# Peptides against a protein of PDB entry 4M9S, part 17

Target 1, 135 residues: chain A of PDB entry 4M9S
Amino acid sequence: SRGLVGVECITPYSYKSLAMALQRCVEVLSDEDRSALAFAVVMPPGVDIPVKLWSCVIPVDICSNEEEQLDDEVADRLKRLSKRGALLSGKRMPVLTFKIDHIIHMFLKHVVDAQTIANGISILEQRLLEIGNNN

## One batch from the design tools (peptide; made by RFdiffusion4, then SolubleMPNN)

Design b1_p10_6_s4 (from b1_p10_6, 6 letters changed)
Fold by OpenDDE base, seed 3:
Structure b1_p10_6_s4 (fold): chain B 135 residues (1-135), chain A 10 residues (1-10)
Amino acid sequence: as target 1 above (135 residues)
Amino acid sequence: PKLFDFSATE
């Protein structure tokens, strides 16, 4: 029985008030940025994740098959999210990374469609295997 | 498909 470490985030704000605030922030996002945020739920919270790994799960409608352009577009989306309500935290050195906070991650786990989460995990696993086999 | 279901927060 893996003990759900109930991170009782005792925020002075009721869970309901924080959820409502986050909901409002999500509603004003573009469709592309909202999709990117949704797929952030598949990442472990509190961990600095390189852009290359984010690009494995963030959907991009770019017709260009160049991997370099994909990473740049993903980075731009994540940067926008980091500037809006601290939805993500970016770090430039030594490598460009982004992390999702535990509170936001917990929110996403409750509001993101279960099928979207399952699909995101499956895609991430598949692409990681492909990267591992090519090395 | 709605990526977010906010109906449960009410």
Scores: peptide ipSAE 0.035, ipTM 0.642, DockQ to the pose 0.556
Fold by OpenDDE base, seed 4:
Structure b1_p10_6_s4 (fold): chain B 135 residues (1-135), chain A 10 residues (1-10)
Amino acid sequence: as target 1 above (135 residues)
Amino acid sequence: PKLFDFSATE
């Protein structure tokens, strides 16, 4: 597969200014929340993504194989991120979804480790195929 | 591992 690709956009903010502001925000995150933010780069920007799909890529260290626990933990992380400025936007109805905006996504494409991006895309694609085949 | 590099440029 060709993998997911982000959408480039033009922003009125200078890259340096945005980077400095976001850097400060990222620095105060926990390791877990920072990891979740990094993997948000694999999602298409501007799309309300259900927690189920986020759970495909957000790394969670849970001993339980219960999918519900995974989704809950992922949701908690994403909720925390949504409270940190414009990192994510959450929507509760009709189902719980989270969206990454184009500006933040563009930033992440530049600052997230390339191997992390590649791994995240690969994992997402694999798990999406599995979900699709099992339905 | 470090996930972010804020020195990255466009």
Scores: peptide ipSAE 0.035, ipTM 0.643, DockQ to the pose 0.510
Fold by OpenDDE base, seed 5:
Structure b1_p10_6_s4 (fold): chain B 135 residues (1-135), chain A 10 residues (1-10)
Amino acid sequence: as target 1 above (135 residues)
Amino acid sequence: PKLFDFSATE
């Protein structure tokens, strides 16, 4: 069964309606969850991304330096986002992953400030290099 | 810092 990767061509109208709906969703988020959502823009859309990689870019203010606690906190935030308007899609098997949809990603690309996007990409690149060197 | 700028949405 060829998964019809439905190229959803979003019309400008669809974008406006999506933007209005998503704006309402974003406004009711906590500051922490809103920040997590913003940084989701640095991830490639349509790809199941392991929580460990999400933890490289999601800002967490935790007193604990334990890596395990960081991943758990990030996972909780992503889980909350996945429960709200399908902002993210989570999979538990074979590994816990989260995916941002193309439509949501396109929205974020337009509404997240350019500096945040640039910073997020830079941070991700740096931390990936560090992880690679430590393995 | 404001992460979202909805003014950019036409």
Scores: peptide ipSAE 0.035, ipTM 0.648, DockQ to the pose 0.504
Fold by OpenDDE base, seed 1:
Structure b1_p10_6_s4 (fold): chain B 135 residues (1-135), chain A 10 residues (1-10)
Amino acid sequence: as target 1 above (135 residues)
Amino acid sequence: PKLFDFSATE
């Protein structure tokens, strides 16, 4: 499937087709990339989000304590997802950002378990507070 | 992973 940027509404048929296509894409992802995609649901759709904010919620199991390495690992995962059609859209300039489309976001809200979503939101809120306090 | 439940997909 290709990107769905600019699509605001879907019919039941379109949603079914999208779900089938996305299911196929999800099935071939690594566990790490699939996890990253799941947590993308906590981000607002249609917004270019800096990698720094993505790194607040994307789980990374194998990384040094260096923040730069964390961001690099997260960026690599998001880059891979962005190369898979409709999953994410990336921009390099002026700052590296990634965006989840509204349609993909709606899909994730239905297929990601509620507890994972709740946990992701909680983590994001906590990390944002930490960033704000350390500014 | 059990993060996705496609049975809940409409």
Scores: peptide ipSAE 0.033, ipTM 0.647, DockQ to the pose 0.509

Design b1_p10_7_s1 (from b1_p10_7, 6 letters changed)
Fold by OpenDDE base, seed 4:
Structure b1_p10_7_s1 (fold): chain B 135 residues (1-135), chain A 10 residues (1-10)
Amino acid sequence: as target 1 above (135 residues)
Amino acid sequence: EKLFDFSRVY
């Protein structure tokens, strides 16, 4: 299937249609990719976000806690998500970034578990503070 | 744990 396409605005009808399409997309994801998609809700929509910042919130279970390996694993997940229609859009140059579309973000705000959102925001805020204090 | 609840969709 061709997957989802970005929309500038959403009507109730469009939202229902989008929900059905996204439900199918989400159902075929692995647990890990589904989790990554959920945490994408904490990112500002329409902004190219570097993988390093994504790695602050995307839950990853890797053997090594090395930052480089973490970024690679996160990037792989985000790449897979970007191949599922218009869930995410990636840009390789000048640096690898991913962007969540406004309409997808809006949908996620409604369907992602509230506790998941709260946790993701808390984690992101903490990590950003740590990065900021070290600069 | 269920991360998504599509029943919340309008």
Scores: peptide ipSAE 0.037, ipTM 0.671, DockQ to the pose 0.528
Fold by OpenDDE base, seed 1:
Structure b1_p10_7_s1 (fold): chain B 135 residues (1-135), chain A 10 residues (1-10)
Amino acid sequence: as target 1 above (135 residues)
Amino acid sequence: EKLFDFSRVY
């Protein structure tokens, strides 16, 4: 797994330094990857989240009508994020999951647009209800 | 629309 394991922001200076580093990382992301990262703010930090749940909130422009490719595309984006700046932590077994650390989550809460956060929460809630009703 | 507003960090 890759991530900011064991890192804590105990001083304002540490927070500022991390924020600057994260800003640089975010600036070089593609629009798609940056969007995926933004929506990670709606996930609970420190929890291994299955790709299926990530796919509920991460926007994917599917050129093909094949819904089956959605999870794969989402997984690819999350993998890229996990390799860059330790933005996410991936785990392959027992199932493919990704986790956002508390520090990264805290950063996102400060820098992600409020409307984006609200939209992400609404989308997640809606999709979870749909999944629950279909079971 | 900007997804990120880094001005909030400072």
Scores: peptide ipSAE 0.041, ipTM 0.685, DockQ to the pose 0.561
Fold by OpenDDE base, seed 2:
Structure b1_p10_7_s1 (fold): chain B 135 residues (1-135), chain A 10 residues (1-10)
Amino acid sequence: as target 1 above (135 residues)
Amino acid sequence: EKLFDFSRVY
């Protein structure tokens, strides 16, 4: 599913109601999936982002140093989030990508710790620089 | 470390 693309947060009431629903969704996530969701805040909303870029910021604690396994683990987490419908939208073709919608992104901007956001951005920038330098 | 602070929403 494409999440809440058609939902408009016009009134404070609507926003609070949505926030409450999203809070419940977040609370039932595993620690790993919750962390993955939190770092989705650093991605631009409405854009299909390749797993490779997600892997730059999604924390994976227990995996081999193999890049392929990292991407697979990240993909699995994002897939789980996608299966919850509203949180992420996955696309398999032409390449595996995930997208966060504007509403979820806005929610995350409010509920994710500011330092976490800043750290995530810094990590993403660093990883992108490293990727660029290796090409 | 807590990644989410829902008190910001309410």
Scores: peptide ipSAE 0.034, ipTM 0.666, DockQ to the pose 0.566
Fold by OpenDDE base, seed 3:
Structure b1_p10_7_s1 (fold): chain B 135 residues (1-135), chain A 10 residues (1-10)
Amino acid sequence: as target 1 above (135 residues)
Amino acid sequence: EKLFDFSRVY
């Protein structure tokens, strides 16, 4: 599989209704969708991010080396997340993008391991540069 | 508390 190191999370929002609702949503996610959500923390909040960039950091287990299949699998996960407690906001036009809200992002920053976040950002930057150099 | 399980990723 491709992706970042998994983490165990501790939330500071145990007594906040909104955060509690989010936690319940997270608890019912599949392992794959939950992982995708965790790694959303490396994305800038409030920005519509193309699926191609999400695919740089979201861990996916696919049998094919085709980038198109990777994007499709990532898109499916992000779509599911967008239907769960407004974890993400999807936009279809002009291109398929997903956005993490500031509140959700703040939540993730507290519950995801700091080293994992740092590593994820580094990986994103590296892969982004590789994409840029190949164009 | 373990909110994010990554065991399936590996």
Scores: peptide ipSAE 0.037, ipTM 0.710, DockQ to the pose 0.086; fails the geometry check

Design b1_p10_7_s2 (from b1_p10_7, 8 letters changed)
Fold by OpenDDE base, seed 5:
Structure b1_p10_7_s2 (fold): chain B 135 residues (1-135), chain A 10 residues (1-10)
Amino acid sequence: as target 1 above (135 residues)
Amino acid sequence: KKLFNFDRVY
């Protein structure tokens, strides 16, 4: 893990207090939910992202290769994260989307392992190409 | 199917 010592942001909250609160929130997550949160770092902050795109970067073990089952499992994880403070914001209409706020994204950029971030970006790029070629 | 192979997240 990386430290938050070098992180600076403009926020209505005290940076130190916010960082400590976020760290505590992350520590109480299950391993699966914590992993899902980590890979949220590859998403652009402040954008409502459809579950289909989240499924490209959330690590999941599924018994079936059915796309519907993957999306459902990913959605369940993201829903749990959205109920944990301000980690994610979910919208159901017009389509199910989740958004990571800038402050949470900034936190993740400093605490998530750099290699994990790089791998997540590479996987996202690959999966986006596959989706684009199949449409 | 496992989508990601990583040793540690944080």
Scores: peptide ipSAE 0.025, ipTM 0.597, DockQ to the pose 0.090
Fold by OpenDDE base, seed 3:
Structure b1_p10_7_s2 (fold): chain B 135 residues (1-135), chain A 10 residues (1-10)
Amino acid sequence: as target 1 above (135 residues)
Amino acid sequence: KKLFNFDRVY
């Protein structure tokens, strides 16, 4: 099993039209896609992030130990999120990347549990170090 | 209202 457990979200934006729209979008997500969205909070906003880096933190339930299947499954989740309003922006060229907007990121920072965010950042940092040392 | 309920363990 890969990823963080126990994401709790309470929105402070109940009276804002944009936040209400985002809430509705989040509520209709599958548990799996909603989890992927929550972990986007550990990514820097406004940056095109390669799928490989997303796969470091997005929880995926795969039966296979093949890393290639992990990246593909993560990409599929991120693609679904990008089709739902302004949640993510995908770019295919030159490399498949996804970006979280500043306003969406700010929303997530307020609704995702602080301890979950801290743990997610630590996991990302650790995995980035491992990738850097293997190159 | 909680928007993220995860009972799923990854």
Scores: peptide ipSAE 0.022, ipTM 0.589, DockQ to the pose 0.106; fails the geometry check
Fold by OpenDDE base, seed 4:
Order: sequence, then structure tokens, then C-alpha cells
Structure b1_p10_7_s2 (fold): chain B 135 residues (1-135), chain A 10 residues (1-10)
Amino acid sequence: as target 1 above (135 residues)
Amino acid sequence: KKLFNFDRVY
């Protein structure tokens, strides 16, 4: 099985096989991790995104209103996803970031509901504006 | 069938 990392070109056949493999991977995720993966679709692929920006869109049910706990919980989810094959790539230095691969992103664009994508983008844009205005 | 369907994003 060519690891997800080895697919440089998505042929229709490769995509189908990859999609089937990814679907199986998604099915074994917890509901929380699966939701986090869904919202990865709103991030630009191939870019190392800081956890802070991920926390703008990843839904987390936290008991505490502390922002630090939010980032930690988001990071934990993203870390778990990064351990599930090639779903995400984490980088610790200089800042903890996660990157979604182009292939995975393309898969998500096809399997995530259009309204979910639109909502996620809207939320991200809103949160980015808020961050920008507070600076 | 979409794998991910959310009615609302909070």
C-alpha cells in the first residue's frame, strides 16, 4: 500500500483508492476528532498553520473559558489526527503548527458538506478579523 | 453521502 505520503499525482483510480482508505480512517475516529478533521478543509493546504488559527475553527467543548485550554485541546486533537496516517503534518519548531496535505484537502472538499465548508470559512474570516482588530 | 454534515458551526 503506497502510503498517503507517496501519492504525488491523483489519478481517478488513485483518488478512488485513496478515498476508500481515507473513509476507513475517518470511520474509526472519535466524533470529536472527525469533526476537527472536517474543519481542516477551511485551511489552505500545504501551509504550516499555527494552533492559534486552528482554534478559530475547530469546535471544542471545553468546560473552561480559558483560551489556553482551548489551544491545548485543539492541539491534542490535531496531534491525534497527525498520528492517523498522513491526515496532518505537525511541526513543533519554532511554533507548533499543523499542515493539511493537498491530497487530503482535496478529499475533504469532496466529502465535507458544502454548507459546513461555507460556515467554517465564515467563522475563520470573522475570527481573523477580530484578531486583526485587536492588534 | 457526505462524510461530514453539520447543521450548525458554533
Scores: peptide ipSAE 0.027, ipTM 0.620, DockQ to the pose 0.183
Fold by OpenDDE base, seed 1:
Structure b1_p10_7_s2 (fold): chain B 135 residues (1-135), chain A 10 residues (1-10)
Amino acid sequence: as target 1 above (135 residues)
Amino acid sequence: KKLFNFDRVY
C-alpha cells in the first residue's frame, strides 16, 4: 500500500477546526452511514478501493445473500458519503471505486476505538483470504 | 471523546 508520502503539517488549530467540522458532519449522518464511514479507517488512505473490498468490512443488513445486491447497497452508502464534502471520493470509471483522503483517515484514527480498528482489520484480512482462496 | 464505538458490531 503506497501511503501518501505527504508530511501534512496540520497545525493544532487546523486540526481542531477540522475535527469540529467533521464531528458536526458526522452527527447529521444516519446510523448506517456513520457506521460505514467509521469502517473506512481500516482502508489505506489515498487509494481507490473497489466496492467489493469495501463490502468486506461495511455491515449491511440485506434480505438477499446475493453478492451483487451487497455491493449495490454498499455502493449506495459510500455514494451518500461522497456527497458529504471531503468524507469520501467516488470514481465510476473504469471501475466503481471509493477513496478516503489522508486527512479524513487521520481524523478517524483519533475518533474510532482502537479495538474497533483492530477488529475491522482482522475481518478485512479474513475476508480477503476467503476471496483469494475462492478465486 | 471517541465518536465511534462499534462494540455491537465486534
Scores: peptide ipSAE 0.027, ipTM 0.619, DockQ to the pose 0.191

Design b1_p10_7_s3 (from b1_p10_7, 7 letters changed)
Fold by OpenDDE base, seed 5:
Structure b1_p10_7_s3 (fold): chain B 135 residues (1-135), chain A 10 residues (1-10)
Amino acid sequence: as target 1 above (135 residues)
Amino acid sequence: KKLFDFERVY
């Protein structure tokens, strides 16, 4: 059974109107939630990503180096984003994960600065290596 | 600890 990867051809018009709607949604976010959304661009779209991996790229100011507190703060931000206009899709079972949809990801690729994207990818790669070496 | 030192993107 050849899975028809239905390339939903988003028309330029649908994309532009959706981009305007998304821009309005982004403008009403807090600075912290906007920053979290910006760094969601480094994640592969359509994939359920565990909170631990999100914590590698979401900017957080923490008072303690407790890993559990970092994951909780990141999870709270991602939960808020999931409640606003389906910016993210959260799953609680079997593991708490969040997914960015392809359409939202395409929007972020256009509005997030290319250098910021490159830096975010570099940071993710570094943190993944650190996690892999500590296991 | 601040994890990122980045400029405001939008």
Scores: peptide ipSAE 0.024, ipTM 0.591, DockQ to the pose 0.068
Fold by OpenDDE base, seed 2:
Structure b1_p10_7_s3 (fold): chain B 135 residues (1-135), chain A 10 residues (1-10)
Amino acid sequence: as target 1 above (135 residues)
Amino acid sequence: KKLFDFERVY
C-alpha cells in the first residue's frame, strides 16, 4: 500500500482535514495500540527501524522477562498499526522493521504530550546506551 | 494520563 508519503500538507486546510482523519483513526485504537502509536513520535521519520529499537520505547506488560516475548508483542502492536494504512509501514525482510511517515510523525509531534515525548526520548537513549555497553 | 492532546492541533 502506497502510504500517504506523497501528500504534502500544502495548506492549513489539508492539514486540518488530515488531522481530523487521523484523530478518528486514533480514537478507534485500543489503549495499547494508541500508546504504541504515541511512542512512535520518538523515532526518526522515514527510517526503517528494527523491532528491537521499537521495543525500547513501546510499553509492554509482559509476565516473563524474556526479550523474545517483548519483541514479539511489540511487533504485533506495530503490525496492527501498519494494517491501518498510513500510520506505519512495515518491512519483513531482511529484518522486521517499521517506519513512521513524515506526515504522521509531524501529526504526532503536535498531539502527543510533550512530557511523553521527552520521556520516550530519554528512555530510548538510555536503552541504546545499555545495548551499546553490552556489545 | 492522556497521551494525546488533540486540542493542540486545533
Scores: peptide ipSAE 0.023, ipTM 0.589, DockQ to the pose 0.560
Fold by OpenDDE base, seed 3:
Structure b1_p10_7_s3 (fold): chain B 135 residues (1-135), chain A 10 residues (1-10)
Amino acid sequence: as target 1 above (135 residues)
Amino acid sequence: KKLFDFERVY
């Protein structure tokens, strides 16, 4: 049982202020970066996720079918998100990873369409299965 | 307004 470290929002006011701040941060994103953030809802919160796994769910219009370019484009989007309102946290070592915190993840669960979440989970599960079978 | 209008992205 991974304890949901309940971020005790000290006051309902602090939570509302944070939600409003997050909403403003999301509204100023490009459509591409906003979409990338939406799909972060399918990732487990509080876990450092390698870019390769992010690339399984983040839609990128790549001109080339090279997997290396996909990971680079995804990484660039995630880097931009990490610079905006701490939407994500990145680590470069030992491998490039990004993490969504529980608060942001909870926010996304409320604002992202349920069908989008379901589809994203299905896609992630399928891609993970494919990766697991090829190893 | 839905903050995530995916119809604009796809």
Scores: peptide ipSAE 0.025, ipTM 0.619, DockQ to the pose 0.098
Fold by OpenDDE base, seed 4:
Structure b1_p10_7_s3 (fold): chain B 135 residues (1-135), chain A 10 residues (1-10)
Amino acid sequence: as target 1 above (135 residues)
Amino acid sequence: KKLFDFERVY
């Protein structure tokens, strides 16, 4: 099976077929994992992003306010997404990172609610500014 | 709240 990464959206038909396949993949996700996938749209595609930066935008309900628990829960979600076809690709060394593929990112830009995208970008920008000011 | 609008793709 050619992974979703091997599908070039050269034609509207190819895109439609990919969209249908991705829709099925998204439908079987938990609500939490589906939400995490939606917020992946705010990340630049093709870039290995550290889990800490993902944790800035991935919504997580944690019982503790500990940052370590947040990163762990986010990492678990991203790991589950990486196991669902070619939604994400992870690297463990030198630092745990996840990358969204260009094709998946393009799909998300079309299917994710516009307000969700706007909110995610705003949150990311705010958190990045906070990190930058603390350094 | 609906996070995905697949109808927009079709």
Scores: peptide ipSAE 0.021, ipTM 0.581, DockQ to the pose 0.589

Design b1_p10_7_s4 (from b1_p10_7, 7 letters changed)
Fold by OpenDDE base, seed 4:
Structure b1_p10_7_s4 (fold): chain B 135 residues (1-135), chain A 10 residues (1-10)
Amino acid sequence: as target 1 above (135 residues)
Amino acid sequence: EKLFDYSRVY
């Protein structure tokens, strides 16, 4: 099947059906993966985002302070999400990136708590500034 | 629908 990534336009009916399907997909996720999915809402839809940038906002509970371990854990979560109803699309070349579809993003904007979205955006912007200042 | 400016990432 074409999956969720193949949807370009939705009717109210299509959105309702998709929302129901997505809700079921979300419910079967682990708490960690569900949290990762929620924070995917802070990324612009339709853009291939490097894992390093995802790691700026995806919450992970790792004991290691190594950035490599952080990126690996984030990548694993995003990979799992990409395998669950094509919630994300992964691309390996030239670097590992993940993209959230417009439809999925629209869904998340409606179901993720507004404060969570605001916090995620704030954190992302802050860390982007830090990255920019260090370059 | 840009939540952030990706071009800021150098």
Scores: peptide ipSAE 0.020, ipTM 0.604, DockQ to the pose 0.031
Fold by OpenDDE base, seed 2:
Structure b1_p10_7_s4 (fold): chain B 135 residues (1-135), chain A 10 residues (1-10)
Amino acid sequence: as target 1 above (135 residues)
Amino acid sequence: EKLFDYSRVY
């Protein structure tokens, strides 16, 4: 995401140009990676979010009942997104985290379906409650 | 189901 950190969307034109570029990036993603990116919109931008929390909202079609496998699969998807540069930023230490930049988050808020956003938030809230109750 | 609505971009 380093390349877009300095990009400011101060005009409709600049935003549109950036959006077009991002749209091209999104279109070439696999369905799984695109879905993961879409649900990144529910995360607060500019915050290093642990993979465990990402796994609450990133959809995984087929996984074992092992929690470790779920986190690993989610991490792999997020890693692929981060390798595209602008979409996510990852940190390995001290805990594996991923961060969505404000500019990408703003883009996603415009292009991700409103119901998807609402559902993602609800799912996240539900999972957080479950985690809290199990502590 | 499409998660992205590209029509919103334009």
Scores: peptide ipSAE 0.021, ipTM 0.620, DockQ to the pose 0.610
Fold by OpenDDE base, seed 3:
Order: C-alpha cells, then structure tokens, then sequence
Structure b1_p10_7_s4 (fold): chain B 135 residues (1-135), chain A 10 residues (1-10)
C-alpha cells in the first residue's frame, strides 16, 4: 500500500465539515477530473510528485502516443484540481510537481472505490518497474 | 463504474 498512512484529525467536527465540503467539490468535477482525483489516492501524501509519475496512473481518455503529450494532458488535469477545493498543491520549481495533502488523502482513502485503489496501486507498481528497467 | 462511494461520507 503506497503512501496509505493514517492521519490525525484535529476534531471530529472539523473533519466532518471538511469532508462535506470536499464531497461537494468532488460532485461538481468533470468525469475526467474526478477520475484523476480518485487515482491520486495511490500517491504518498505530503510528497511533491513529478508529473511523469502522475501520468503512470492518471487515466487519459484522449491522448497521443507521444509521452510528452500525455504528460501535458495529465498536468492540465492536476492543475485544475489544484485550483479547486485545495485538492492538490502544485509546485513549478525546480520541476513541475503536484502534492496531495494528508487530509485530502485520508478523505480519498475513505471514499474511493476499493477496487480502484487496488488497481491503481498495481498499475503504478508495474509502470515504475518498467521505468526502472529502462534506465 | 462509480469511482466514489458517497455513502461513506454522509
């Protein structure tokens, strides 16, 4: 289980209020962005993750076979998520990265379908192995 | 398929 760690909540009330707000934000996302957010649960929280690694797990419906175009499309989705409900935080320097907060990650662990989580982890592991073997 | 189980939040 990659990055699936427990997070301490300040109060039950604060957590519930935040969860309700996040739920409403998720409900108004496009199908593509909601799918991207779901797969963010497989990433370790609190870590700046390069777009290339995000592209290993984020589903893209329409994309060229070019890896660069894949990364650009993934980056656009992650950018939209970062501008909505503090779902992600982006960092441009030194390289473009995105980070999922611990609180958001905990939320996703509870609401994302278990099969989706399992599949996402498996896909990430497989593609990381492929990247490692090609270096 | 549904990616989120909203019943877990409410």
Amino acid sequence: as target 1 above (135 residues)
Amino acid sequence: EKLFDYSRVY
Scores: peptide ipSAE 0.023, ipTM 0.624, DockQ to the pose 0.614
Fold by OpenDDE base, seed 5:
Structure b1_p10_7_s4 (fold): chain B 135 residues (1-135), chain A 10 residues (1-10)
Amino acid sequence: as target 1 above (135 residues)
Amino acid sequence: EKLFDYSRVY
């Protein structure tokens, strides 16, 4: 049985209406949570991403250089975003991960500043290299 | 630096 991949055709109208709703949701976020959401655009949509990788791109000002504290702070921000509608989806098992859906990702690609996207990708690439070299 | 370009939404 060939699984009919139902191409959900997102109509331009539905996208526009959703974009307006999402815009309002973004405006009521704290500066920290809004920043975290912006950098979520660098992640591939539809993939469960471990918090460790999120911590590579989410900007956090922490007093301690402890990696565990960084991950906890990032996780808290992502958890708050997951509670704000369909912005993110969290999964606790087998490991704590967060996923950005395709529709949200598409929205972010249109509204997040191009330079922010470029910077986020560069930072992610750099941090991944560092992690790879230390393992 | 503005994280979101609102002009693209409206």
Scores: peptide ipSAE 0.023, ipTM 0.622, DockQ to the pose 0.528

